# Designs tried in a protein design run: peptides against a protein of PDB entry 5HB3. Part 5

Target 1, 150 residues: chain A of PDB entry 5HB3
Amino acid sequence: RQMQDRCMSEYNQRIRNAPEGSIDPFRMACYKIIGRCDLSNRSLDGLQTDVNDWIWLQFNLARETDRSLELAGESYGLAELQASIREIGLKHFPKTAAEDTNGSFGMFFYLQILAGMFEQAIAYLYPFSYVDAVHFAIALTYYGLLRPVD

## One batch from the design tools (peptide; aimed at target 1 H92 F93)

Design b1_p9_8_s3 (made by RFdiffusion4, then SolubleMPNN; from b1_p9_8, 4 letters changed)
Fold by OpenDDE base, seed 4:
Structure b1_p9_8_s3 (fold): chain B 150 residues (1-150), chain A 9 residues (1-9)
Amino acid sequence: as target 1 above (150 residues)
Amino acid sequence: SIEDQLRNS
């Protein structure tokens, strides 16, 4: 808590007082991750990141509801992350094979799996790759992670 | 890029 408070103080001070472009983006990332500063902005500005970095950050910033209540009214947990992934799927990923020009369907499948959206992930993958969807469905069922869809 | 799309989502 003491460390978090210090990070928050320094973060706020630097954002307000530091010249533009003078702050080390890695330091700012540390403030966000450790200090949980400015959680409404779940991105790392000034850093080149990939999808794995993005999803790692989302999970890192996500907390249980009880813990999030301590964060000045900010609430971001697994449910919110899942909602976010669903939303980005609607906006940025192909719905059909005909829409997929670069094979990005696999990435969205991957994101859904990481977020525990197993039924949705399989349902999404099926029209793109029947064989892969069936194989993943079998595996997920084996581990008790997949339920029948009604 | 997908990363840019995710940042702007």
Scores: peptide ipSAE 0.163, ipTM 0.852, DockQ to the pose 0.182
OpenDDE base, seeds 1, 2, 3, 5: peptide ipSAE 0.157, 0.151, 0.151, 0.162; ipTM 0.850, 0.847, 0.847, 0.852

Design b1_p9_8_s4 (made by RFdiffusion4, then SolubleMPNN; from b1_p9_8 with E7R A8N)
Fold by OpenDDE base, seed 4:
Parts: C-alpha cells; structure tokens; sequence
Structure b1_p9_8_s4 (fold): chain B 150 residues (1-150), chain A 9 residues (1-9)
C-alpha cells in the first residue's frame, strides 16, 4: 500500500510537471503495473509491444472485483477482460476464413484460450481449422475445461 | 498491426 501510494504520487507528479517526452516509458510502465496508476488506460505508451505484451498487461492489471483495497474505483477483472477480448474480436479479427488475409484467426483463438473463453475459442476456430478445433476440443474436454454447447 | 488495433480498442 505504501509503495502503491508512492507510485501514484510520483506518477501524478510526473504527468503534470514533466516536460513532454522526458519521462522514461519504462518507468511509466512500472507505475502502471506496480502502482496501478491510470488503470483506465491499459496500454504502455512509448513502448513497442506485441500481442503477448498486451495480454500480459491485461492480466496483470486485472483484479478480483471484491478488492475493496483498490484505490481506483474502477473494477477490472476477468469478466471485463473477457468482454474486452470479445469486443476486439468483433472489431479487429476475421469472422470467416474468407476475411482472413493475414492468418490472424490463430491469434484471436489464442487470446480467447488465455482468457478462459474455451467454448467460444473452439467455436471460433472451427470454421478456420476443423482439425485444430477438434484437437483442442478433445484436449480441453479431457481437462474438464470444455462443456457441450446446448 | 494487431498490436495497434489492441491499443486503440
């Protein structure tokens, strides 16, 4: 808590007082991750990040809703992350094989799996790769993670 | 890039 408060104080001070471009992006990332500063902005500005970095950050920032101890009145948990992934899927990923020019369907499948959206992930993958979808479905079922779709 | 799309999502 003391560390978080310090991070928040420093973060706010730097955002307000530091000349533009003078703040180390890595330091700002530390304030966000450790200090949970500005959680409404779930990105790392000034850093080149990939999808793995993005999803790692999302999980890092996500907390259980019942944390009364969060200074930020913003609740961001697994459910919100899953909702975000669903939304980005609708906006930015191919819905059919015909729409997939870059083979990005696999990435969206991956994101859904990481977020525990197993049924949705399999359903999404199926039209792109029947074989892969079946194999993943078998594996997920084996581990008790996949339920039959009613 | 997908990364850019995710940042803007």
Amino acid sequence: as target 1 above (150 residues)
Amino acid sequence: SIEEQLRNA
Scores: peptide ipSAE 0.233, ipTM 0.874, DockQ to the pose 0.181
OpenDDE base, seeds 1, 2, 3, 5: peptide ipSAE 0.225, 0.217, 0.223, 0.227; ipTM 0.872, 0.868, 0.870, 0.873

## One batch from the design tools (peptide; aimed at target 1 I88)

Design b1_p10_1 (made by RFdiffusion4)
Pose (drawn by RFdiffusion4):
Structure b1_p10_1 (pose): chain A 150 residues (1-150), chain P 10 residues (1-10)
Amino acid sequence: as target 1 above (150 residues)
Amino acid sequence: SALEKAIMSE
C-alpha cells in the first residue's frame, strides 16, 4: 500500500511533470513496469522498441484480480487487454483474403491467441487458411481451450 | 514495418 502510493505519486510529480529530456527513458520505463504507473498510456516512449516490445508491455502490465472489490484506479486485466486487441483488429487488420496481400493476417491471429481469444482467433483465421484453422482448433480442443456449440 | 509502427502507436 505504501510503495504503490509513493511510487505512483513520485512518478506523477517528479517524472511525468518533470523537465522533458531530463529523466532517463529507461528509468521512466522501469517505473511504469514496477509500479504499474499510468496504465492509460502503455507505451515505451523514448526507446528503440518494436511491435514485440509493445505487445509484451500490454501483458506485462496486465494483472488479474478477484471480481469482488475495487482496485486503486482503473483495472487492467485480460478483459481490458482483449478489448484493446479487438479494436486493433478492426483498425489495422483485414477480415477477408481480398483485403490481405502481404500475409499480415497472421499477426492478428497471433495476437488473439496470446490474449486467449481462442474462439475468435480460429474464426478469424479460417477464411485465410481453413487448413491451419482446422488443425489449430484441434490442438486447442485437445487441451480444452475452445468452447464448442452444444 | 508500417503496420508494426501503426500498431505501436495504439

Design b1_p10_1_s1 (made by RFdiffusion4, then SolubleMPNN; from b1_p10_1 with A2E)
Fold by OpenDDE base, seed 5:
Structure b1_p10_1_s1 (fold): chain B 150 residues (1-150), chain A 10 residues (1-10)
Amino acid sequence: as target 1 above (150 residues)
Amino acid sequence: SELEKAIMSE
């Protein structure tokens, strides 16, 4: 891709020649997203972001197949993202309703849904909100995203 | 929030 090659070229030039902190954070974000530069850093330094920005970035950086323009070892696909979300759940979110002290279960449900972890998301939500879990299960089934067990 | 910061650090 011509645009990607241009971004990579500019990035390489700037990292070599620009003083520390002189590059616009938004420009650096463009180099990361479009040029796929410095993918080992999966954050946008110098920018105030929220969880929605973070998850959007993770999806944009994820690739199912390694591209010829990407460096070896920088592979990060949907499976790796799903694994990361699972680990986030284990570390930062309540496992049961009894452990819920701040009502954060909804955020983990949200992240799982975005990552396509539908069965796990419904199973997680069920003990916190039976009605909501059933509601989402019906909707997901209708759209063919959840397979009911016979 | 502190929770969001923790999530985004993973």
Scores: peptide ipSAE 0.353, ipTM 0.895, DockQ to the pose 0.762
OpenDDE base, seeds 1, 2, 3, 4: peptide ipSAE 0.342, 0.338, 0.339, 0.342; ipTM 0.892, 0.891, 0.891, 0.892

Design b1_p10_1_s2 (made by RFdiffusion4, then SolubleMPNN; from b1_p10_1 with E4D K5Q)
Fold by OpenDDE base, seed 5:
Structure b1_p10_1_s2 (fold): chain B 150 residues (1-150), chain A 10 residues (1-10)
Amino acid sequence: as target 1 above (150 residues)
Amino acid sequence: SALDQAIMSE
């Protein structure tokens, strides 16, 4: 697309000619998101971001199909993002209600839902909040996103 | 937060 081509052109020009740190971080973010430049770096340097910004960026940068020609490195799609979220869960979130000390289980539930990991999300939430898990299960089932157990 | 930083580092 015209906009993407322009972003890539400007990025290539600036990365070669501009001193390090002289480019506005928001402009660099535009080159990454719109121009798909330097996708090996999946963060926005020079910007203060939170988990919502991060997850939005991951979805934006992910591709459904193999775009090996577009990406400088290994392809990164929904499956890879789901795998990353799984690993995040294993490393940083409580595995049982007894392990929970700060109520962070909700964030991991949230990330799993966003990534379409519905069965895993419900199964995870259930021991922490039975009522909430049941309500979400009903809603997801209604929309055909969760299959009832046979 | 520390949790945000941990998540974003993955």
Scores: peptide ipSAE 0.310, ipTM 0.872, DockQ to the pose 0.779
OpenDDE base, seeds 1, 2, 3, 4: peptide ipSAE 0.299, 0.298, 0.300, 0.299; ipTM 0.867, 0.866, 0.868, 0.867

Design b1_p10_1_s3 (made by RFdiffusion4, then SolubleMPNN; from b1_p10_1, 3 letters changed)
Fold by OpenDDE base, seed 3:
Structure b1_p10_1_s3 (fold): chain B 150 residues (1-150), chain A 10 residues (1-10)
Amino acid sequence: as target 1 above (150 residues)
Amino acid sequence: SALDEAIMSF
């Protein structure tokens, strides 16, 4: 707790008071990841990041904690991550095969699989790539990860 | 947002 409080103090001080361009973005990233500072902003400012960096950060910030013990502002678990991925899908990825112009459906499928959204991932993939969806469905079912409706 | 930038990067 002492370390977390120190990280939070330093993080807030630097964000508010540091001269423009003087902030080391990697140091700020360390405070966010290790100190769990400012969890409402789940991004790494001043760093060039891609989708892999983003998803890595989300999983690092997500915690399966007893919700009863966390303050309302500090709770970010798998459910919240899944909700974020769903929102991203609605905003940035094709909803149907007819909307797909660049093959980006595969990335959204990938994000859903990483987040354990197996049923939704297969349902999403099916109209884009029938064969691949069936293969993944078979594998996920075999390992008990996919729960098909009878 | 940072997320928007990350998504647009591919």
Scores: peptide ipSAE 0.044, ipTM 0.754, DockQ to the pose 0.181
OpenDDE base, seeds 1, 2, 4, 5: peptide ipSAE 0.034, 0.021, 0.030, 0.024; ipTM 0.718, 0.641, 0.688, 0.663

Design b1_p10_1_s4 (made by RFdiffusion4, then SolubleMPNN; from b1_p10_1, 3 letters changed)
Fold by OpenDDE base, seed 5:
Structure b1_p10_1_s4 (fold): chain B 150 residues (1-150), chain A 10 residues (1-10)
Amino acid sequence: as target 1 above (150 residues)
Amino acid sequence: SELDKAIMAE
């Protein structure tokens, strides 16, 4: 892509010649997102971001297949993102309602839904909120995103 | 929040 090539060219020039911290963080973000530059760093340095920004970035950086224009060592797709979400859950979120002290279970449910982990999301939500889990299960089933057990 | 920071550190 012409835009990608331009971003990469500018990035390469600036990374070599610009003093540290002299590049605007938003411009750097553009180089990362559009130009796919320096994908080993999956954060936006110098910017205040929240979980919504983070997850949006992860989806934008993820690819289904390796492209010829990308470095072989930068393979990161939906499966890897889902694995990351699973690990986040194991490390940072309550496993049961009894462990929930801050009501953060909803955030993990949210992340799993965004990542397409529908069955796991419903199963996770169920012990925290039975009614909500059932309602989401019905909706997901209606749209063919949840497979009912026979 | 501290939780957000922990999540984004992954």
Scores: peptide ipSAE 0.323, ipTM 0.874, DockQ to the pose 0.799
OpenDDE base, seeds 1, 2, 3, 4: peptide ipSAE 0.316, 0.311, 0.317, 0.314; ipTM 0.872, 0.869, 0.872, 0.871

Design b1_p10_2 (made by RFdiffusion4)
Pose (drawn by RFdiffusion4):
Structure b1_p10_2 (pose): chain A 150 residues (1-150), chain P 10 residues (1-10)
Amino acid sequence: as target 1 above (150 residues)
Amino acid sequence: SALEKAIMAE
């Protein structure tokens, strides 16, 4: 309780609203991670990072809490992470094979799998490669990670 | 790639 308050306030006063170009980029990153500061902007600005670093951060900052009472600020769990993966799908990725030329649909399928969006991930993949979709569904169903129809 | 950078801008 103490450390979260001190860390959150310290980050806002002495880092976010501090002279730009003065604070080490990695240090700001360490505060965002350790204190989960500014869950509204989950980026690694000022660092040479790639898409995998961005993905990792989304999950790294995610935490699951019992759905019974409030959290300090806005919650960020698997539900919010999934909502973010969904909008990225509509904005950046195709739904039909005609929209894809490079083989990028696999990235969105990979993202949906990471987020546990198993039903949506399989349904998304089938039009691009029904063979792979069929077998990935078999792998998931075997462990019980695919909600079937009654 | 351009797509990866567009995703990172989210």

Design b1_p10_2_s1 (made by RFdiffusion4, then SolubleMPNN; from b1_p10_2, 5 letters changed)
Fold by OpenDDE base, seed 5:
Structure b1_p10_2_s1 (fold): chain B 150 residues (1-150), chain A 10 residues (1-10)
Amino acid sequence: as target 1 above (150 residues)
Amino acid sequence: SELEQSIMSF
């Protein structure tokens, strides 16, 4: 908490006093991740990132429990992340093989798996690749992450 | 990719 408070203080000071664009984007990233500063912006400005970086950031910014200490509206846990992934799927990914022009279904499957949406991930993958869906279902079941339907 | 950028901007 002391470290976070210090980060917040430094962040606020720099945001107010530093010329625009003069702050090291990596330092800004540290303030965001460690200090939880400016959580309304869920991206790392000024840094080249990919989807792996993005999803990693989302997990780090997410909290398991709504801390009453967090400002109202900044509560973002796993459930909210899962909801976001679902919405991303609806907006940006094919729902059927017929809609798949770029072979992007694998990325959505990947995101769902990372977010712990195992049942949905398998269900999504199945019409695109039966073999792969079965393969992952077996593995997930083995590790107790997927429950077989009776 | 464009898709990745779209996802990251969500």
Scores: peptide ipSAE 0.347, ipTM 0.896, DockQ to the pose 0.777
OpenDDE base, seeds 1, 2, 3, 4: peptide ipSAE 0.337, 0.332, 0.335, 0.339; ipTM 0.893, 0.891, 0.893, 0.894

Design b1_p10_2_s2 (made by RFdiffusion4, then SolubleMPNN; from b1_p10_2, 4 letters changed)
Fold by OpenDDE base, seed 5:
Structure b1_p10_2_s2 (fold): chain B 150 residues (1-150), chain A 10 residues (1-10)
Amino acid sequence: as target 1 above (150 residues)
Amino acid sequence: SELEQAIMSF
């Protein structure tokens, strides 16, 4: 908490007093991640990032429960992230093999797995790759993350 | 890719 308070203080100070664009993007990233500053912006401005960086950030910014230390209206947990992944799927990814033009189904499978959406991930993958779906289902079941149907 | 950028901008 003490570290967060310091980060917040420094962030506020710099935002108010520093010239536009003069703050190091990596420092700003630290303020966001550690200090939880400006959580309404779920990206790292001024940095080159990929989907792995993005999803890592989403998990780090997410909280399981509302915290008194959080700003009002900035609550975002795993459930909200999962909902976002669902919406991303609906908007950007093929729903069937017939809709798949660029083989992007694997990325959506990947995102769902990372977000703990195991049943949905397997169900999604199955029509695209039966063998892979079965393979992952076996592994997930072994580790107790997927429950077999009776 | 464009897809990745679209996802990251969601």
Scores: peptide ipSAE 0.339, ipTM 0.894, DockQ to the pose 0.771
OpenDDE base, seeds 1, 2, 3, 4: peptide ipSAE 0.331, 0.327, 0.328, 0.331; ipTM 0.890, 0.889, 0.890, 0.891

Design b1_p10_2_s3 (made by RFdiffusion4, then SolubleMPNN; from b1_p10_2, 4 letters changed)
Fold by OpenDDE base, seed 5:
Structure b1_p10_2_s3 (fold): chain B 150 residues (1-150), chain A 10 residues (1-10)
Amino acid sequence: as target 1 above (150 residues)
Amino acid sequence: SELDQAIMSE
């Protein structure tokens, strides 16, 4: 894309010539998102962000196929994101209702749903909120996103 | 929150 090429050109120029910290962080975000510059850093430096911003960024930076115009070795797709979400769950979220001290289970459920991990999300939610898990399971099944097991 | 920062650090 012409826009991507322009962003890359500007990014390269700024990286070479601009003093450290002189580039507006929002502009840098544009170079990352549109120009796909410096994808090894999957954060937006100099910006205050939350989990919603983070997950949105991860989806935008992810590629569906390895046939991207990106440099070799920068492969990061949905599968890698799902793996990251799984690891986040293991490290930072309660595994059982008994371990839940701050009610954070809903956030992990949310992240799994966004990442398309529907079966895992429902299974995770069930011991925390039976009613909610059933309701989501019904909805996901209706839209063909969850396959009921006999 | 601290949890948010931990998540975003992954």
Scores: peptide ipSAE 0.315, ipTM 0.870, DockQ to the pose 0.798
OpenDDE base, seeds 1, 2, 3, 4: peptide ipSAE 0.306, 0.306, 0.309, 0.304; ipTM 0.867, 0.867, 0.867, 0.867

Design b1_p10_2_s4 (made by RFdiffusion4, then SolubleMPNN; from b1_p10_2, 3 letters changed)
Fold by OpenDDE base, seed 5:
Structure b1_p10_2_s4 (fold): chain B 150 residues (1-150), chain A 10 residues (1-10)
Amino acid sequence: as target 1 above (150 residues)
Amino acid sequence: SELEQAIMSE
């Protein structure tokens, strides 16, 4: 891709020649997203972001198949993202309703849904909100995203 | 929030 090559070229030039902190954080974000530069850093330095920005970035950086323009060892697909979300759940979110002290279970449910972890998301939500879990299960089933067990 | 920052650091 011509645009990607141009971004990579500009990025390489700027990291070599630009004074520290002189590059616009938004420009650096463009180099990361479009040019796929410095993918080892999965954050946008110098920008104020929230969880929605973060998850959007993770999806944009994820690739199912390694591209010829990408460096070896920088593979990060949907499976890796799903694994990361699972680990986030284990570290930062309540496992049961009894452990819930701040009502954060909804955020983890949200992240799992975005990552396509539908069965796990419903199973997680169920002990916190039975009605909501059933509601989402019906909707997901209707759209063919959840397979009921006979 | 502190929780969001912790998540984004993973």
Scores: peptide ipSAE 0.348, ipTM 0.894, DockQ to the pose 0.764
OpenDDE base, seeds 1, 2, 3, 4: peptide ipSAE 0.339, 0.338, 0.338, 0.339; ipTM 0.890, 0.891, 0.890, 0.891

Design b1_p10_3 (made by RFdiffusion4)
Pose (drawn by RFdiffusion4):
Structure b1_p10_3 (pose): chain A 150 residues (1-150), chain P 10 residues (1-10)
Amino acid sequence: as target 1 above (150 residues)
Amino acid sequence: KLDEWFAEIN
């Protein structure tokens, strides 16, 4: 309780609202991770990072809590992460094979799998490659990670 | 930056 309060306040007063270009970029990153500061802006600004670093951060900052009482601030768990993956799908990725030329649909399928969006990931992949979708569904069904119809 | 990454992938 103490450390979360001290770390959150320290980050707001002496880092976010501090002179720009003065605070080490990695240090700000260490505070965002350790203290889960500013879950509203889950980015790694000031660092040479790629899409995999961004993806990692989304999961790294995600935490699951019993759905019974409040958290300090806004919650960020698998549910909120999935909501974010969904909007990225509509905005940046195609739904039909006609919209895809480079083979990028695989990236969104990969994102949905990471987030545990198994039903949606298989349904998304089928129109691009029914063969792979059929077999990935078999792999998931075997371990019990695919909700079938009654 | 994130939009640019997704544009490059696409």

Design b1_p10_3_s1 (made by RFdiffusion4, then SolubleMPNN; from b1_p10_3, 4 letters changed)
Fold by OpenDDE base, seed 5:
Structure b1_p10_3_s1 (fold): chain B 150 residues (1-150), chain A 10 residues (1-10)
Amino acid sequence: as target 1 above (150 residues)
Amino acid sequence: KLDELLKEIR
């Protein structure tokens, strides 16, 4: 808690008072990750990030239950992450094979799998790659992760 | 679309 409070204090001070261009983005990233500062902003400003960096950050920030050591008033869990992935999917990924111009369907499938959205992931993949969808469905079923009735 | 996504997540 003391560390979190210190991170929050430093984060807020720098974001408000630091001269433009003087902020070390890596330091700010450390405050964000360690202190879970400002969970409304789940991005790393000033850093070149890709989808893997983004999803890694989301999982690091996500908590299912507020621990006694967590700051009151900020909640971000798996459900919120899953909602974010759904929204991203609707905006930035092809919905059908006909809309797929760059082969990005695989990335959205990947994000859904990471987030435990197994049924949705299989349903999404099916029209793009029947064979792959079937193989993943078999594997997920084998491990008890696929629940078609849900 | 992927480029737009990358811009959004940065």
Scores: peptide ipSAE 0.035, ipTM 0.586, DockQ to the pose 0.164
OpenDDE base, seeds 1, 2, 3, 4: peptide ipSAE 0.031, 0.035, 0.023, 0.027; ipTM 0.533, 0.585, 0.504, 0.559; seeds 1, 4 fail the geometry check

Design b1_p10_3_s2 (made by RFdiffusion4, then SolubleMPNN; from b1_p10_3, 6 letters changed)
Fold by OpenDDE base, seed 4:
Structure b1_p10_3_s2 (fold): chain B 150 residues (1-150), chain A 10 residues (1-10)
Amino acid sequence: as target 1 above (150 residues)
Amino acid sequence: RLDELLQQIR
């Protein structure tokens, strides 16, 4: 708590008072990660990041908290992460095998698996790789993780 | 579709 408050204070102070171009993006990233600062913006501004960096950040920021005790901009749990993954999937990943030119379907499958979106992951993977979808479905079913949705 | 897959696995 005290460390988060300090990180938030420093983060806000730097955003407001730092001269243009003087903000160290790595330092701001540290405040964001450690302090969970500005959860409305779940990106690392001024850094070149890939999808792995993005998903890593999302999981680091995600916390199961009592939503009644948090400000609307401070609530970020697994459900919000899953919603973000769905949104990104709709925007940036192939919906059909015919749209897949670079094999990126596997990355979206991976993101869904990481987020515990097992049903959606299998449903998504199935038209791209039947064999892989079956193997994952068997494993997920064996562990009681797969629930019929569609 | 997921239901169909699960039926094939059972």
Scores: peptide ipSAE 0.022, ipTM 0.453, DockQ to the pose 0.023
OpenDDE base, seeds 1, 2, 3, 5: peptide ipSAE 0.007, 0.019, 0.022, 0.018; ipTM 0.307, 0.468, 0.449, 0.467

Design b1_p10_3_s3 (made by RFdiffusion4, then SolubleMPNN; from b1_p10_3, 5 letters changed)
Fold by OpenDDE base, seed 5:
Structure b1_p10_3_s3 (fold): chain B 150 residues (1-150), chain A 10 residues (1-10)
Amino acid sequence: as target 1 above (150 residues)
Amino acid sequence: KLDSLLEEIR
């Protein structure tokens, strides 16, 4: 908690008072990750990041804790992350094979799997790759991760 | 679309 408080203090001070262009983005990233500062902005400003960096950050920032214990007063857990992935899917990924122009369906499948959205992931993959969907379904069922659906 | 996603993430 002391470390978190210190990170938050330093983060806020720098955001507010640092001269333009003087902020080390890596240092700010450290404060964000360790201190969970400014959870409304779940990105690393000033850094070149990819989807893997993004999803890694989301999981590191996500907590399933009592809100009363969070200094930031902001709640971000797995449910919120899953909601974000759904929204991203609706906006940026193909819904059908006919809409797939760049083969990006696999990335959305990947994100859903990482977020534990197993049923949705299989359902999504099925029209794009039947064989792969079946194989993943078998594996997920074996581990008891795939729930029966109607 | 993936490029747009990356732009949104960054």
Scores: peptide ipSAE 0.033, ipTM 0.599, DockQ to the pose 0.165
OpenDDE base, seeds 1, 2, 3, 4: peptide ipSAE 0.027, 0.027, 0.030, 0.022; ipTM 0.636, 0.600, 0.598, 0.576

Design b1_p10_3_s4 (made by RFdiffusion4, then SolubleMPNN; from b1_p10_3, 5 letters changed)
Fold by OpenDDE base, seed 5:
Structure b1_p10_3_s4 (fold): chain B 150 residues (1-150), chain A 10 residues (1-10)
Amino acid sequence: as target 1 above (150 residues)
Amino acid sequence: KLDELLEKIR
């Protein structure tokens, strides 16, 4: 709690008062990750990141329940992350094989699997690769992760 | 921000 309070204080002070261009993005990232500061902004500004960094950060920040020691005034859980992935899919990924120009469907499938959206992931994959969709469906069913109906 | 990340995926 003391560490979190200190992180929050330093984060807020820097974001508000630091001279432009003087903010160390790595330090700010530490405050974000460790202190859970400003959960409304779930990105690492000023750092070169990729989709793996993004999804890692989302899972790191996600909590099912707020702990008594948590000072964060915002709740962010798996449900919110899943909603974000759905929105990303609607905006940025092909909906049909005909729309797929660069083979990016696999990344969206991957993100859905990571987020536990198994039924949606299989349904999405099927029109792009029915063989792969069937194989994944069999495996997910075997491990009790795939439901017959949403 | 997310758009930039997605461009790297494509």
Scores: peptide ipSAE 0.049, ipTM 0.767, DockQ to the pose 0.604
OpenDDE base, seeds 1, 2, 3, 4: peptide ipSAE 0.060, 0.043, 0.049, 0.052; ipTM 0.794, 0.761, 0.767, 0.758; seeds 1, 2, 3, 4 fail the geometry check

Design b1_p10_4 (made by RFdiffusion4)
Pose (drawn by RFdiffusion4):
Structure b1_p10_4 (pose): chain A 150 residues (1-150), chain P 10 residues (1-10)
Amino acid sequence: as target 1 above (150 residues)
Amino acid sequence: MDAFFEEINS
């Protein structure tokens, strides 16, 4: 309780609202991670990072809590992470084979798998490669990670 | 973030 309050406040007063270009980029990153500060802007600004670093941060900051009472601020768990993966799909990735030329649909499938969006990930992949979709579904069904129809 | 996905889709 104490550390979360001190860390959150310290970050807002003496880092976010501090002179720009003065605070080490990595230090700001360490506070965002350790204290889960500013869950509204989950980026690694000021660092030479790639898409994998961004993806990692989304999961790194995610935490699951019992759905019974409030959290300090807004919650960020698997549910919110999945919602974010969905909008990225509509905005940046195709749904039909005609919209894809470079083979990028595989990235969105990969993102949905990471987020546990198994039903949606298989349904998304089937139009691009039914063979791979069929077998990935077999792999998931074997471990019980695919909700079938009754 | 959008720039990553624009690069992947290029």

Design b1_p10_4_s1 (made by RFdiffusion4, then SolubleMPNN; from b1_p10_4, 4 letters changed)
Fold by OpenDDE base, seed 2:
Structure b1_p10_4_s1 (fold): chain B 150 residues (1-150), chain A 10 residues (1-10)
Amino acid sequence: as target 1 above (150 residues)
Amino acid sequence: MDEFFKKIMS
């Protein structure tokens, strides 16, 4: 709690008062990650990041805690992350094989799997790669992660 | 988030 408060204080102070161009994005990233500051902005501004960096950050920020205990009323857990993944899927990833121009369907499948969206992930993958979808479904079922319809 | 994904998925 003490560390979080310090990070939040420094983070807010720098955002508000730092001279233009003086903000060190790496330092701000440290405050973001360690202090879970500004959960409404779950990105590392000023840094070159990819999807792996993004999803890593999301999981590091996610907490399953009582929302009433979060600073400034901010909350971010697995449910919110899953909602975000659904949103980016709708906006930025192919919905059918015909829409897939760059082979990015695999990345969205990957993100869904990481977020525990197993049924949705398999359903999504199936029209793109039947064989892979079946293999993943078998594996997920074996480990009790996929709930087949009776 | 949208701008981020627009950039990296382009």
Scores: peptide ipSAE 0.263, ipTM 0.868, DockQ to the pose 0.482
OpenDDE base, seeds 1, 3, 4, 5: peptide ipSAE 0.257, 0.260, 0.259, 0.262; ipTM 0.867, 0.867, 0.868, 0.869

